# Ledger of designs, part 228: peptides against a protein of PDB entry 7RZF

Target 1, 358 residues: chain A of PDB entry 7RZF
Amino acid sequence: PFQEEHLKQLYKIVPIKDIRNLYVTFPIPDLQKYYKSNPGHYLGHLIGHEGPGSLLSELKSKGWVNTLVGGQKEGARGFMFFIINVDLTEEGLLHVEDIILHMFQYIQKLRAEGPQEWVFQECKDLNAVAFRFKDKERPRGYTSKIAGILHYYPLEEVLTAEYLLEEFRPDLIEMVLDKLRPENVRVAIVSKSFEGKTDRTEEWYGTQYKQEAIPDEVIKKWQNADLNGKFKLPTKNEFIPTNFEILPLEKEATPYPALIKDTAMSKLWFKQDDKFFLPKACLNFEFFSPFAYVDPLHCNMAYLYLELLKDSLNEYAYAAELAGLSYDLQNTIYGMYLSVKGYNDKQPILLKKIIEKM
Target 2, 358 residues: chain A of PDB entry 7RZF as posed
Amino acid sequence: PFQEEHLKQLYKIVPIKDIRNLYVTFPIPDLQKYYKSNPGHYLGHLIGHEGPGSLLSELKSKGWVNTLVGGQKEGARGFMFFIINVDLTEEGLLHVEDIILHMFQYIQKLRAEGPQEWVFQELKDLNAVAFRFKDKERPRGYTSKIAGILHYYPLEEVLTAEYLLEEFRPDLIEMVLDKLRPENVRVAIVSKSFEGKTDRTEEWYGTQYKQEAIPDEVIKKWQNADLNGKFKLPTKNEFIPTNFEILPLEKEATPYPALIKDTAMSKLWFKQDDKFFLPKANLNFEFFSPFAYVDPLHSNMAYLYLELLKDSLNEYAYAAELAGLSYDLQNTIYGMYLSVKGYNDKQPILLKKIIEKM

## One batch from the design tools (peptide; made by RFdiffusion4, then SolubleMPNN)

Design b2_p22_7_s1 (from b2_p22_7, 11 letters changed)
Fold by OpenDDE base, seed 1:
Structure b2_p22_7_s1 (fold): chain B 358 residues (1-358), chain A 22 residues (1-22)
Amino acid sequence: as target 1 above (358 residues)
Amino acid sequence: DIKRKEEMRKKALEAAKTGKYT
């Protein structure tokens, strides 16, 4: 475990690549034994959320952050880390203190709301789906992974332990959340802007860095993080599949799409899956408009329309993606292409939302 | 979640490289 001397430290790191990253790291207890409740996953789900009222949504709205990842990471023996990692914009690099303040405001919001069983249930359901319909891994990689985790899990649970949640443990969620405090923080900023401003070199990789204590005033500022009214818990994920029924293969199933509807305004082709036997579908829509490519103005307007449409759908994109649903919208020379892919159960919900925004 | 986002990013990158939407 890090001693007090290793906490409240700022590392300015020079990367080889032109990248700007912020790592906010908290030492946490070893949570391996709590795999059935996985409190670190619960917190990583919320802190790493991308929907309205999320930490990322606010930081993006300010133009400071492109991407955010939150969750537990293995450390050395007997401890773990909780890490919040963001990709910084050029402007965000100037606002690191404020970014971290917002992180603590979001964490404070999580404390104020307390552990939510419904959020745990969504995590449980999502992980169960991921386990049940997990893609085939390369045998060598999978075997090596299983061999590694046999040290941590009973033989009977080794295949399920990383996925299946069994126990809602609000006490453990609160315990981990209590470690996510400014007094327990380690900050690393990765930017080429620190070139020539470093005084240390890492022994193994030759990485140039500077280590500084975070000023007590800054720590206090983060400790006094108030509730920011912009932060909200996510809404329930309506896209989580619950029906996994696989329809029987039709006796007359063709290897090619069959035309099942032909009208003046639409044609519909259908191909039943005869290969994968998954509760998944691919819905592909081609929209034809004589105006889409009639001239450069209309072409640009159609492009702008789709960009605005995509932007208007961002609120659903993350929740859909978490649930194993995706959509794609593309301009074509003839009009527009829409694709909805993933678990079939909630595709109509996503499709309806897309159409309502069109 | 770090693991999930890393897996999703890897899948997206592999899908982009292979052109196979698996």
Scores: peptide ipSAE 0.026, ipTM 0.651, DockQ to the pose 0.070
Fold by OpenDDE base, seed 5:
Structure b2_p22_7_s1 (fold): chain B 358 residues (1-358), chain A 22 residues (1-22)
Amino acid sequence: as target 1 above (358 residues)
Amino acid sequence: DIKRKEEMRKKALEAAKTGKYT
């Protein structure tokens, strides 16, 4: 466990690669025994969310951050870390204090809203889907992983423990959230811009770094983080599949897509899955327009249209991705290509949203 | 979430490599 002297520290680290990263780390109790409720995953889901009103959405809007990851990480025996990691822009490197302020504003929003059972239920459902439809792992890697986690879980639960949530524990969520305070923070900034400005070398890897105490004034600023009205809890994820029915193979199932509809305006090919037996589908749409590639102006307009369309769909992209849905939009010389892939149950919802934005 | 994003990134990378529609 970190002593008080190890808290409120800033590490400026020189990377080998040209990367800019911020790590905001909080020591937390060992949560391993709480795997059935997994409060760290609940908080990681919200803090790491990418939808409207998320921490990442706001930090991206400022041009400070490209990506954000939040969650628990194993420490040494008897403690863990909660880490918020962001990929910094060049501008974001200049605004680290403000980025961290926004993190604490979001954390304060989570405190104000309190634990949400519906969010836990979504995490539970998503993890259950991930478990049920888990891809086959390489036997050697899988067996080694299972052997390793046998130390942490009962034998009867060893296969499910990492996936299946069972208990909503708002008390544990609040307990972890109470550790996410400025007085408990360790900050690491990774940037080549610190080259020649370091005074220490890490013993194991020779990494050059500087350690500084975070000024009490800065800690106080973060402690006084107000509610930022831009931060909102995510909306319910409408893309989470609930129907996993696999239809029986048709007797006349063709090994190739069969033309099942032929009209003046549309052709439809269908192939039933005969290999994977998953409740998934791939919907592929090719749109033809005589104007798409008629001249450079139309080509550029079609490109711009698609970029704008993609941008307008960003609000759904993350929620869909979490639910195992994806879409792709591409310009073609004949028009546009749309693909919707993943669990078939909620594909119509995503497709409708795409079409409504078109 | 760290684990989920890493898994999704791994899956996306594997899907890109294998051309498999997973």
Scores: peptide ipSAE 0.030, ipTM 0.675, DockQ to the pose 0.070
Fold by OpenDDE base, seed 3:
Structure b2_p22_7_s1 (fold): chain B 358 residues (1-358), chain A 22 residues (1-22)
Amino acid sequence: as target 1 above (358 residues)
Amino acid sequence: DIKRKEEMRKKALEAAKTGKYT
């Protein structure tokens, strides 16, 4: 385990690739025995959330961060890490202290709100869906993975242990949150901008880096992180499927799409799934407008319209994605194309939201 | 892509695991 002397450290690392990354790492207890409650997954879900009021949403709004990942990571026996990783913009590289302040403000918000059973239930439901409809893996890789995890889980649970949540443990969530403090932080900044400014070389990969102590004044600023009113818990995910019924194949089911509606303004084609037998659908809409591609001005207006529409849908995109729903919007020479894919149960909700924004 | 995000999450976690920030 890291001793106190190994905490509050900043690493400036030179990558081979032109990347800008920030890693904020906290040592945490070994949570392996708590796999049924998985408090690190709960926190990773919230910290890594991309919806309105999320850490990423705020950091993106400032132009500092492109992507964010939060979660637990395996360490050696007896300890783990919790890591928040962000992809930095060029501007974000200049604001690392402020980015980390926002991380601690979000963590402080999580402490203030306390553990939420409904969030745990959503994680449980999402993981149950992921388990139930898990794709086939390559046998060799899967067998090797299972053999590895047999060291951590009972044989009877080895297939389910990584997915199925069983116990809401607010005490363990609070315990992990209590480790996510500035006094326990290790920061790594990865950027080519540190080339020629390093004094150490990593033994295994020859990576050039510099290690510095984080100033006590910076630690104190992070310790005094206030409740930023921009941070909010996510709303309930309305896209989580609950109905997985597969309708029987119709006797007259054709191998090709059949025209089921023909009007002056619309044609509807339908094909029942005769191959996969999944509670999923693909909805494809082609909208025709004689104005969409009539001239360069109209073409650009149609493009801008779809970009604005996509932007207006960002609030739903992440929640839908988590629930196994996706949408796509594209310009065509005839108008626009909309696709909605995934579990069929909540597709009408997503489609309605898209149409209401159009 | 949840898969891309999970792969990015796995890669970020692996990068953080291995110290392979490269």
Scores: peptide ipSAE 0.008, ipTM 0.531, DockQ to the pose 0.112
Fold by OpenDDE base, seed 2:
Structure b2_p22_7_s1 (fold): chain B 358 residues (1-358), chain A 22 residues (1-22)
Amino acid sequence: as target 1 above (358 residues)
Amino acid sequence: DIKRKEEMRKKALEAAKTGKYT
């Protein structure tokens, strides 16, 4: 376990690759025995969320961060870490203290709201879907993985333990959240900008780094992180599939798309899945407009329209993706192309939202 | 993309374990 001397430390690290990363690390108790509740997954889901009012959304709006991930990681025997990792912009590299302040503001928001059973239920449902429809892995890799995790889980649960949540434990969520404090922080900044400014070399990899104590004033600033009104809990994910029924193959099912609707304004082709038998569909729409490509002005207007439409749909993109739905919007010389793919159950909801924004 | 995020998460977490921020 880290001793007090290892806490409140800043590491400036020189990478081999041209990368800019921030790692904010907290030592936490070993949570392995709590795999059925997985409080670190709950917190990682919220801290790593990408929707409106998320930590990432705010940090992106400031131009400081490109990507964010959060979650638990195994340490050595008897302890774990909770890590928040961000990909920094060049500007974000200058604002690391403020980025970490925003992290603590979001953590403070999570404390103020308390553990939410509905969020746990969404995590449970998402993980159950991921387990049920897991892709086939290469046998050798899969067997090696299973052999490794047999040390951590009962034999009867070894296949399910990494996925299936069973118990809502608000006490454990609060316990982990209580460890996510400035007094427990270890910060690593990874950037080539530290080249020639380091005084230590890591023994095993030869990584150049500098270690500094984080000033008490900075720790106090983070400890006094207020509630930022821009941070909100996610809304309920309406795209999580609940119906996985596979419809029987129609007797007249054709190997090619059949025309099932023909009108002056629309043609519709349908093909039933006769190969995969998954609760998934692919919806493809081609919209025709005589104005889409009539001249350079209209072409640019159609492009701008689609970019604005995509921007207006960003609020749904992450929630849809988490639920195994995706959409794509493209300009064509004839107008616009829309595709909606994934679990068929909630595709109508996503499609409706797309059409309402159009 | 979720796989990519999980893979990025795994890589980020592994990098933070090994000190191999490469």
Scores: peptide ipSAE 0.025, ipTM 0.710, DockQ to the pose 0.102

Design b2_p22_7_s2 (from b2_p22_7, 11 letters changed)
Fold by OpenDDE base, seed 1:
Structure b2_p22_7_s2 (fold): chain B 358 residues (1-358), chain A 22 residues (1-22)
Amino acid sequence: as target 1 above (358 residues)
Amino acid sequence: SIKRKEEMRKKQLEAAKTGRYK
């Protein structure tokens, strides 16, 4: 366990690769026994959310961060870590204190809102879907993984314990959230900009770093993190599938796509899945326009249009991705290509949103 | 977990790459 002397520390680390990363780490109790509620997953879901009003959305809007990951990590026996990791821009490297302030503002927002059962339910549903439809793992890797986790879970639950949520425990969420405080923080900044500015070498890998205490004034600034009105809880994820019915294979099902509709303005090809038998579909749309590539101006306009369209769809992209839906938009020499893939149940919702933005 | 998000992101990126029906 980290002693008080190991808290409120800043590590400046020189990477081998040209990367810029920030790690904000909090020691937390061992949560393994709470696997049925998994409060660390709940918090990681919210802190690591990418939708409107999220921490990442704000940090991206400022040009400071490219990606954000939040969640629990195993530590040594008897404790864990909660880590918020961000990929820093060059500008973000100059604003690390402010980035961390925003992290604490978001955490303060979570405290103010309190634990949300609907968010837990979404996590439960998402995990259940992920479990039910997980890809086949390599047997050797899977058996080794199962053997490793048999120490933590009852035999009857070992296959499901990492996925299935059963209990909403707001008390445990609050308990973990209470550990996410400035006085408990360990900060690591990874950047080549620290080359020649380090005074220590890590024993195992020879990593050069500098350790310094975070100034009390900075800790106090983070402790006084107010409610930032830009931070909001995510909206309900409308893309979470609820229907997993697999339609029986038609007797006349062809091994190739069949033309099922032919009109002056559209052709529709259909192939039923005869191999995977998953509640998934792939919708592909090719849009043809004689104007899309008639000249360089139209080509550039078509490109710009798709970039703007993609940008306008960003609000749905993350929620869809979490729910196992994806879309792709591409320029073609004839016009535009749209693909929607994933669980078929909520594909019409995503497709409708795409078309409404078009 | 952070690992699971990274693995999911990797799997999604790989699925997006392999789902190129050429």
Scores: peptide ipSAE 0.008, ipTM 0.508, DockQ to the pose 0.065
Fold by OpenDDE base, seed 2:
Structure b2_p22_7_s2 (fold): chain B 358 residues (1-358), chain A 22 residues (1-22)
Amino acid sequence: as target 1 above (358 residues)
Amino acid sequence: SIKRKEEMRKKQLEAAKTGRYK
């Protein structure tokens, strides 16, 4: 366990690669025994969320961060870490204190809202889907993984323990959230900009770094993080599949797409899955406009239209991705192409949202 | 993409474990 002397420290690290990263790390208790509730996963889901009102959305809007990852990590025996990791822009590297302030503002928002059972339920459902439809792993890798986790889980649960949530434990969520405080922080900034400004070398890999105490005034600023009205809990994910029924193969099913609708305005081709037998579908739409590629002006207008459409759909993109849905929009010489792929159950919902934005 | 995020997360977690900011 880290002693007080190891807390409130800033590490400036020189990477070999040209990367800019920020790691905000909190020592937390060992949560392994709480795998059935997995409070660290709950917090990682929210802190790492990419939807509207998320931490990442705000930090992106400021041009400071490209990507964000939140979650628990194994430590040494008897403790773990909760880590918020961001990829920094050049501008973000200048605003690290403010980025961390925003992190604590989001954490404060989570404290104010309290643990949400519906969020836990979504995590449970998403993990159950992931477990049920996980790809086949290579036997050697899988066996080694199972052998490793046998030390942590009962034999009867070893296959499911990493995925299946069973217990909503708001007390444990609050317990972990209480460890996510400025007084318990370790900050690492990784940037080549620290080259020649370091005074220490790591013994094992020769990594150059500087260690500094975070000033008490900065800690106090983070401790006094107010509620930022831009931060909101995510909305319910309407794209999470609940129906996994596989329809029987039709007797007249063709091995190739059949034309099932032919009108003056549309043609529809359909092929039933006769190979994979998964509760998934691929919807592909080609839209034709005689104006899409008539001249450079119309071409640019069509391009701008799709860019605006994509931007307007960003609010759904992350939620759809989490639920195993994806969409793609592309300009064509004839108009535009739309693809919707993934679990078939909620595809109509995503398609409707796309059409409503069009 | 999710696998890449998990792999990137795993790599970032491994990089953060090993101090190998490569």
Scores: peptide ipSAE 0.007, ipTM 0.530, DockQ to the pose 0.091
Fold by OpenDDE base, seed 5:
Structure b2_p22_7_s2 (fold): chain B 358 residues (1-358), chain A 22 residues (1-22)
Amino acid sequence: as target 1 above (358 residues)
Amino acid sequence: SIKRKEEMRKKQLEAAKTGRYK
């Protein structure tokens, strides 16, 4: 367990690879016994969210961060960590104090809003989908994994415990959130820019680092983090599948795509899945335009159009991905290609949103 | 799609697990 002297510390670490990372770490109680509610997953889902009004969206808009991960990590027996990890830009490396301030502003937003049962329900549903449709694991790896987690879960629950949420526990969410404070922080910055500026070497890997106390004035700035009006809770994820019905095989199902519609303006091919029997589909659209590649100007306009379209769809991309949906948009010499893949239930919703932005 | 969600979940879980500074 970290004593008070191990808190409010900054580590400057020299990597072998040319990487820039920030780790903001909070010691938290051991939450293993609360796996049915998993309050750390709830907070990780929100803090690590990539949608509009998220921590990542704001930090990206500043040009400081490329990626963000939030979540709980196992510690030694009797404690865990909550970690927020970001990939820093060159500019972000100069604004670490401000990045961490934004983290505490987002955490303050979570305190102000309080625990949301609907967010828990989404996490529950997403995990249930992931459990139900998980890929086949290699037997040896799977057995070893199960053997390892038998120490943490009842035998009857060992297969489900990592996935199935059962209990909404706002008290535990608040308890973990109360540990995410500046007085409990440990910060690590990983950058080659610290080369020749370190005074310690780690014994196991020879990693060069410097440890310093975070100034009290900086801690106070983070403690006084107010509400930032740019931060918002995610909207409801409309892409979460609810219907998993698998339609029976058609009597005349062909092993190849069959032409089911032929018109002057469109051709439609269909192939039913006869192998996997999953509630998933792949929708592929090829749009033809005689103008798409007629000259360099039209080609560049078509490219610019797709880049703008992709940018306008970014607000849905993360929510769709969380729900097991994906889309792809590409320029072709004949026009445009669109692909929508994943669970079939909510594909029409995603497709509609794409078309409405087009 | 499963790979990226598993890779994001694995990156979230591995970033949760790999908070060992390798």
Scores: peptide ipSAE 0.007, ipTM 0.515, DockQ to the pose 0.140
Fold by OpenDDE base, seed 3:
Structure b2_p22_7_s2 (fold): chain B 358 residues (1-358), chain A 22 residues (1-22)
Amino acid sequence: as target 1 above (358 residues)
Amino acid sequence: SIKRKEEMRKKQLEAAKTGRYK
């Protein structure tokens, strides 16, 4: 276990690659025994969320962060880590203290709202879907993985333990959240900007770094993190599939797409899945406009339109992705291409959202 | 894809594990 001397430390690390990363790490208890509730997954889902009112959305809006990952990580025997990792912009590298302040503001928001059973239920449902429709793994890798996890789970649960949530444990969520405090933080900043400014070398990889104590003033600033009104819990994910029914193969099913609708303004082709038998569909739309490619101005306007449309859809993109739905929008010589892919149950919802923004 | 995000998360977490900020 990290003693107090190992906490409130800042590491400035020189990477080999030109990367800018921030790692905010908290020592936490070993949560392995709580796999049925998985409180670290709950917190990782919220802290790592990318929807409106999320930590990432705010940090992106400031131009400081490109990507964010939150979650638990295995440590040595008897302890784990909770890590918030962000990809820093050049500007974000100058605002690390403020970025971490925003992290603690978001954590404070989670404390103020308390554990939400509906969020747990969404995590449970998402994991159940992921388990049910899990791709085949390579046998050798899978057997080695199973052999490794047999030390942690009952034999009867070894296949399901990583996926199937069973128990909502608000007490454990609060327990982990209570460890996510400034007094329990370890910060690592990774940037080439620290080249020639380091005084230590890591023994295993020769990584150059500098270790510094985080000033008490900075710790106090983070301890006094207020409720930032920009942070909100995510809305319910409307894209989580609940119907997995596979329709029987039609007697007249063709091996190729058949034209099922032909009008002056639209043609529709359909191909039923005869191979995979998954509750998934691919919807592809080609929109034709005589104006899309008539001249360079119209071409650029069509491009700008799609960029604006994509930006307006960002609020749904993450929630859809979590639920196994995706969309793609592209300019074509003839106009625009739209694709919606994934579980068929909630595709109409995503498609409706796209059309409403168009 | 969440899988890419989980793979990216795993890679980032492995990078964070190994100090291989490479």
Scores: peptide ipSAE 0.007, ipTM 0.543, DockQ to the pose 0.095

